# Ledger of designs, part 170: peptides against a protein of PDB entry 2FGR

Target 1, 331 residues: chain A of PDB entry 2FGR
Amino acid sequence: SSVTLFGIVDTNVAYVNKDAAGDSRYGLGTSGASTSRLGLRGTEDLGGGLKAGFWLEGEIFGDDGNASGFNFKRRSTVSLSGNFGEVRLGRDLVPTSQKLTSYDLFSATGIGPFMGFRNWAAGQGADDNGIRANNLISYYTPNFGGFNAGFGYAFDEKQTIGTADSVGRYIGGYVAYDNGPLSASLGLAQQKTAVGGLATDRDEITLGASYNFGVAKLSGLLQQTKFKRDIGGDIKTNSYMLGASAPVGGVGEVKLQYALYDQKAIDSKAHQITLGYVHNLSKRTALYGNLAFLKNKDASTLGLQAKGVYAGGVQAGESQTGVQVGIRHAF

## One batch from the design tools (peptide; made by RFdiffusion4, then SolubleMPNN)

Design b2_p20_1_s1 (from b2_p20_1, 6 letters changed)
Fold by OpenDDE base, seed 4:
Structure b2_p20_1_s1 (fold): chain B 331 residues (1-331), chain A 20 residues (1-20)
Amino acid sequence: as target 1 above (331 residues)
Amino acid sequence: AAPAFDASGPSENEPGLTIF
């Protein structure tokens, strides 16, 4: 049996030129290239190809020393694995987000990531971004000649918000093909939540693909999120992403990613473009820089996620520019 | 407000330190 302590400390200087008041924000932020984390994981060989595992992981906020506390809300699972794949019990990434965020060249963090995995409807559930769930059972298949899948179910445990009585129930999964330079996936999920105290279904469909040409990698996402409300009509967002990355000089990586968020309920679009660079000082330590531009149109109020500095919205139709320069250290 | 948890997955490539 083994237990491994692991983590990442990622801290940056960040700037955004506009907040909700139109003012600039700047300071020390976190998680610009990878989410800062501390974790424990372990495995036990049970014989016969069966293994037990555990994983406990929490977010680190290096700017304030975790002033809001520490928890294992990133992942808190016990697992059985073998030739049948892996079963996980506990809070984790839902299977759809675990697979489909892998196509995000900005690792789902900082000012550059695909923001499609979002609470688009002022949903009142804790995980209405479709990223994680409490009370989750997950199953992941082995890889069969490239084909793989993951499935998950989260119990609502009769959580009530307003008149909604099944908040936090998740059902979802993906199918994928991962072979050599090619990855492609389809994810489907439904989560029960509340909007304005009324029962709402968050439906999500996501297509992802990437291809590694050696000299560069291309990656893409197509997503539709619908908050289906019995009263007030559906809140629908179509999100699109296209990204490219390339190695630079054997120790660097450049990334460029574009995303479009077509917010149907407000008939408004947002355009995001991000340039990133990572410079590896070692296997464990990197310097990085991100430059992002977010153009909101019409009623769109999206903001870049400069965690620790400013992650709020902007005024309707306003554009925001963000910069992060930081250090990532893994242990 | 509690900081929002990020969407990033676990790092499969974290070497870690085996402590026992």
Scores: peptide ipSAE 0.259, ipTM 0.744, DockQ to the pose 0.393
Fold by OpenDDE base, seed 1:
Structure b2_p20_1_s1 (fold): chain B 331 residues (1-331), chain A 20 residues (1-20)
Amino acid sequence: as target 1 above (331 residues)
Amino acid sequence: AAPAFDASGPSENEPGLTIF
């Protein structure tokens, strides 16, 4: 049996040239290269190839010392694993996000990540971004000659919002092929939620692929998110991402990623392009810099996620530039 | 506003400190 204390402290100086008022914001931000976290995990060998596990993980905010408190909302699972794979009970990444965010070269954090995993519809559910779920049971298969899969179900526990029932129910999963330099995945999910107090289904389909050429890696995502409302029509977003990364001088990595968010309900597009660099000072400590451009068109109001400085929207049709320079330390 | 939970992938590869 083992228990491991682990974490990341990632803190940066960040700047964005526009907020919702058109003013610049700057200061100390968090989680620019990896989400800052503190966790406990452990395993128990039960014999015969069966293991028990636990995982407790919460987000760290190094700029304010967790002034809003600490919790295990990142992951709070107990598990059994063996030749059959792994079963997890508790709040976690849903299987679709766990697999499909792995194609994001910016690790789903800071100003550069793919922002497709979002609440596009002002959904009133706590996890309407499609990233995590409460009351989750998940199952992950072993790898069979490259083929693998994950499945999840979250109980709604009769949660209601307005007239909507079954709020917080999740069903979803992925199938994948991971072999050598190639990874490819298809994810499907549905969540029950509410918009304006009315029942709404959040449907998601995501395709991801990556190939490692040794000298560089290419990665891509194709996603459709649809909030199906009984009244007011569907809120659909098609999101696209293409990225490349390459090692630099044995101690660094450069990343370039483009994303397009086609917001059908407002007939408006946003374009994101991000250049990132990570410089490894050790196996545990890195310096990093991110430069991101977000171009909103028409009624689009998307903002870059400079956590701890500014993560809100901008005025409709406005563009935003963001910079982060920081330190990441793992323990 | 509740901090938007960052979508960063699992911390499975972090070395950590084994405490027992």
Scores: peptide ipSAE 0.209, ipTM 0.726, DockQ to the pose 0.412
Fold by OpenDDE base, seed 3:
Structure b2_p20_1_s1 (fold): chain B 331 residues (1-331), chain A 20 residues (1-20)
Amino acid sequence: as target 1 above (331 residues)
Amino acid sequence: AAPAFDASGPSENEPGLTIF
């Protein structure tokens, strides 16, 4: 058997020019290029091509030393894997987010990521962003000539909020084609939650694709998220992303990504554009910089996620500029 | 606000240390 200790410490100086009061915020932030983490993982060969696995991973907050404590809320799984693929038991990324976030050139981290995987409706469930689930069973197929899939189900365990039952139930999956320079995927998910103490279904459909030309990579996402409410109508968001990345001088990578969030319930759009650069000092250490611009229109109040400095909204129709400059160290 | 966990998985640049 093997046990691997692993982690990332990613800490930055961050700035945003506007908070909810219209004031600037700046300071030491976390997780600008990769989410800071500490984990343990291991495998045991059971013979015949069967392996047991475990994975325990929690977020690290380098700016405050984990003042709120440490937990394994990123992943806490036991698994069996082999020629049949992999079965996982425990809290993890749901299959849809695990696959479809791979098209985000900012790795769902910092001020630049695709923000489509969100709680768009003030959902009262703990994971109403569609990223992770408790009580999750997942299955991932092998890759068969490029074709692969993943499926997941999370038990609600009769959790209630207000009059809503089945809170935290997830069902979802993806189908994909991954072959050489091409990747393409379709994901579908439904979660049970509550909004204002009333039962709500969070439906999600996501299409992703990327192509690696060697000299550059293109990536795209199309997503619809819908919180279906019996009272007050549906809260629907259509999200679009297009990004490009290219290697620079053998030691760097430049990234440019645009996203549009069409928030139908408030008839308001937000536009995000992010320029990022990563400079590898070694295989384990990098410097990085991100520059993001978020333009809210009309009633939109979206904010950039400068974790550890400011991750709240702005005033309706306001634009926000964010900068992160930091160090990422992996071990 | 509860810290929003990102959707990022392991990086290819996470070597780890095999301890056992």
Scores: peptide ipSAE 0.235, ipTM 0.733, DockQ to the pose 0.372
Fold by OpenDDE base, seed 5:
Structure b2_p20_1_s1 (fold): chain B 331 residues (1-331), chain A 20 residues (1-20)
Amino acid sequence: as target 1 above (331 residues)
Amino acid sequence: AAPAFDASGPSENEPGLTIF
């Protein structure tokens, strides 16, 4: 058996030129290139190709020393794996987010990521961003000549909010083709939640693809998120992303990513463009810089996620510029 | 405040320190 302690400490100086009041915010932030984390994982060989596993992972906030505490809300799973694939029990990334966020060149963190995996509707469920679930059972297939899939179900455990029952129920999965330079995936998910104390279904469909040309990688996402409400109509967002990355000088990586968020319920769009650079000082330590522009139109109030400094919205129709410069250290 | 977006995948490729 083995047990591995692992983690990342990623801390940055961050700036955004506008908050909800129109004022600038700046300071020390976290998780600009990778989410800061501390984890334990291990495996046990049970013989016959069967393995047991565990994984415990929590977020680290280097700017405040985890002032709000530490937990294993990133992942807390026990697993069995073998020639059949892997079964996981416990809180984790839901299969759809686990696969489809892999096409985000900013690794779903900092000021540059694809923000489609979001609570678009003021959903009252704990995980209405579609990223993780409590009480989750997941199954991941092996890779069969490129083809792979993942499926998950999360129990609601009779959670209620207002008149909404079944809150926190998840059902979803993906199918994928991963072969050499090509990756492509389709994900479908539904979560039960509440909006304004009323039952709401969060439906999600996501298409992702990437191709690694060696000299550069292209990646794309197409997503629809729909909060289906019995009263007040659906809250639908169509999100689009296109990104490119390239190695620079053998020790660096440049990333450019564009995203469009078409927020149908408010007939408003937001445009995000991010330039990132990572400079590897070693296999474990990197310097990075991100420059992001978020252009809100009409009633859109989206803000860049400068975690630890400012992750709130802006005034309707306002544009925001964000910068992060930081150190990432893995152990 | 809207919850901070964090969809980062598992650290499967991180070297870590094997302690046992």
Scores: peptide ipSAE 0.234, ipTM 0.728, DockQ to the pose 0.508

Design b2_p20_1_s2 (from b2_p20_1, 9 letters changed)
Fold by OpenDDE base, seed 3:
Structure b2_p20_1_s2 (fold): chain B 331 residues (1-331), chain A 20 residues (1-20)
Amino acid sequence: as target 1 above (331 residues)
Amino acid sequence: AAPAAEMIGPSEDEPGLTIY
């Protein structure tokens, strides 16, 4: 049996040239290359190829020392694994986000990530970004000649918001092919939530693929998110991503990623382009820099996620430039 | 403006310190 203490402290100096008032923001931010975290995990061999596992992980905010407290909202699971795959009980990444965010070259973190996994509709559920769920049961298959899948169900526990029932119910899964340089996946999910106190279904479909050429990696995502409302019509977003990464000098990695967010309910697009560089000083310590440009059109108000400095929106049709320069340390 | 839900990135399987 083993218990592992693990974590990441990632802290940066960040700048954005526009906030909601049109002013610049700058300061010390967190989680620019990887999400800062503290965790405990362990395994017990039960014999016969069966293992028990646990995982407890919370976010660290290095700029304020976790002034709002610490919790295990990143993951709090117990599991059984073996030749049948893995069953997990507890709060975790939902299977769809766990698989499909793996195609994001910015690891769903900082100012560069694919922002498709979002609450597009002012959903009132705690996890209306489609990333995690409470009360989750997940199952992950082994890899069978490249083929793998994951499935999840989260109980709503009769949670209500306004007239909406079943809030927080998740059902979803993915199928994938992972073999050598190729990865491809299709994910489908539905969550029950509320918008304006009224029942709403958050439907998500995501296609991802990547290919590693050795000298460079290409990655792509296609996503549709739809908040289905009985009154006021659907809030639909089509999101697209294409990225490339390449090793530099044996100790660095350069990343370039483009995303398009076609926000149908407001007939407005946003374009994101991000250049990133990571420089490994060791196996555990890296320097990094991110440069992101977000162009909103028409009624679009999207902002870059400079966590700890500014993660809010901008004025409609405004463009935002963001910079992060930081240190990532893993332990 | 809908609050931009801060994206909490995936847990990376980084090697931590095994405490026995």
Scores: peptide ipSAE 0.156, ipTM 0.653, DockQ to the pose 0.749
Fold by OpenDDE base, seed 1:
Structure b2_p20_1_s2 (fold): chain B 331 residues (1-331), chain A 20 residues (1-20)
Amino acid sequence: as target 1 above (331 residues)
Amino acid sequence: AAPAAEMIGPSEDEPGLTIY
């Protein structure tokens, strides 16, 4: 049996040239290369190839010292694992986000990530970004000659918002092929939520693939998110991503990623381009820099996620430039 | 404007290692 204390402290100086008023924002931000976290995890060998596990993980905000408190919203699971795979009970990444976010070269954090896993419709559910769920049961298969899968169900526990019932119910999963340099996955999910107090289904389909050429990695995502409202038209977004990464001088990594967000309900597109560099000072400590450009068209108001500085929207049709320079330390 | 969904990001199985 083991218990491991672990974490990441990632803090940066960040700048964005526009907020919702058109003004610049700058300061100390968090989680620019990896999400800052503190966790406890452990395993118990039960014999016969069966293991028990636990995982408790919360986000760290190094700029304010967690002024809003600490919690285990990142993960709070107990698990059993063995030759059958792994079963998890508790709040976690939903299987679809866990697998399909792996194709994001910016690790789903900072100003550079794929922003497709989003609440596109002002959904009133706490997890309408499709990333995590409360009351989750998840199952992950072993890898069978490259083939693997994950499935999840989250109980709604009769949660209501307005006239909407079953709020917070999740059902979803992925199938994948992971063999040598190739990874490819298909994810499907549905969440029950509310928009304007009315029942809404958040449907998501995501395709991901990556290939490691040794000298460089290519990665891509194709996603459709659709909020199906009982009253009113569907709120649909098609999101696309293509990225490349390459090692630099044995101690660094350069990343370039493009994303397109085609927001059908407002007939408006946003284009994101991000250049990132990570410089490893050690196995546990890195310096990093991110440069992102977000071009909104028409009614699009998307903002870069400079956590701790500015993560809000911009004016419709406005472009935003963001910079982060920081330190990541793991323990 | 749709609220900016806070991206919490993935959990990493190993500290400081992006396992994905």
Scores: peptide ipSAE 0.039, ipTM 0.594, DockQ to the pose 0.390
Fold by OpenDDE base, seed 2:
Structure b2_p20_1_s2 (fold): chain B 331 residues (1-331), chain A 20 residues (1-20)
Amino acid sequence: as target 1 above (331 residues)
Amino acid sequence: AAPAAEMIGPSEDEPGLTIY
């Protein structure tokens, strides 16, 4: 058996030129290149190719020393794995987000990531961004000649919000092909939530693909999210991403990513473009810089996620520029 | 204000320290 202590401390100096009042924000932020975390994980060989596993992981906020506390909300699983794949019990990434966020060249963190995995509707559920779930059972297949899949179900446990029942129930999965330079995936999910105290289904479909040309990698996402409300009509967002990354000088990586968020319920678009650079000082320590530009149109109020500094919206139709410069250390 | 849905990134396989 083994038990591993692991983590990342990622801390940055961040700036955004506009908040909701039109003022600049700056300070020490967290998780600009990778989400800062502390975890424990381990495995036990049970013989016959069967293994038990556990994983306990929480977010670290290096700017305030976890003033809001520490928890294992990133992952808290026990698992069995073998030739059949892996079954996980406990809070985790839902299978759809686990697979489809892998196409985000900004690792679903900082000011540069694809923001499609979002609560678009002021959903009142704890995980209405479609990233994680409580009470989750997950299954992941082995890789069969490139083909793989993952499935998940989360129990609602009769959670209610207003008149909405079954809040927090998730069902979803993906199918994928991962072979050599090519990765492609289709994800489908539904979760039950509430909006304004009324039952709402959050439906998600996501397509992702990447290709590594050796000299550069291309990656793309196509997503539709719908909050289906019994009253007030659907809140639909179509999100698109295209990114490229390339190695620089054997120790660096440059990234460029564009995203479009077509927010149908408000007939408004937002455009995001991010330039990132990572400089590896070692296998475990890197310097990084991100420069992001977010252009809201019409009624769109999206903000860049400068965690620890400012992650709120801006005024409708306003543009925001963000910068992060930081250190990532893995242990 | 709806809490900004905190984007919690994926867990990565990190080298870690074996403690047991």
Scores: peptide ipSAE 0.184, ipTM 0.668, DockQ to the pose 0.662
Fold by OpenDDE base, seed 5:
Structure b2_p20_1_s2 (fold): chain B 331 residues (1-331), chain A 20 residues (1-20)
Amino acid sequence: as target 1 above (331 residues)
Amino acid sequence: AAPAAEMIGPSEDEPGLTIY
């Protein structure tokens, strides 16, 4: 049996030119290139090709020393794996987010990521961004000639908010083709939540694809999120992403990503463009810089996620520029 | 506004200290 202690400490100097008041924010932020984390994982060979596994992982906030405490909310799973694939029990990434966020060249981290996996409707559930779930059972197939799939179900455990009685129930999965330079996936999910104390279904469909040309990688996402409400109509967002990355000088990587968020409930669009650079000082240590521009139109109030400095919205129709320069260290 | 971006786990190839 093995147990591995692992982690990442990623800390940056961050700046955004506008907050909700129109003022600039700057300071020390966290998780600009990779999310800072501390974890334990291990495996046990049970013989016959069967393995047991565990994974415990929490977020680290290097700017404040985890002032709000430490937990294993990133992942807290036990698993069985073998020729049949893997079954996981416990809080984790839901299968849809685990697969479809892999097409985000910013790895769902910092000021540059695809922000489609979001609570678009002020949903009152803890995980209404569609990224993780409590009480989750997941199954992942092996890769069969490129074809693979993942499925998940999370129990609501009779969690109630207002008149909603099934909050936190998740059902979802993906099908994928992963073969050499090509990856393509389709994900479908439904999560039960509440909005304004009323039962609401968070429906999500996501298509992702990437191709690695060796000299560059292209990646794309198409997503629709709907918060289906009996009263007030659906809160629908269509999100689009296109990104490119390329190695630079054998030790660097440049990334450029564009996203569009078409927020149908407010008839308003937001445009995000991000340039990122990572410079590997070693296999474990990198310097990085991100430059992001977010253009809100009309009633859109989206903000860049400069975690630890400012992750709030801006005034309606305002544009925000963000910068992060930092160190990532893996151990 | 709820934070939009959550956290891909480490790859199996990420460095770590094996504790026996």
Scores: peptide ipSAE 0.169, ipTM 0.662, DockQ to the pose 0.456; fails the geometry check

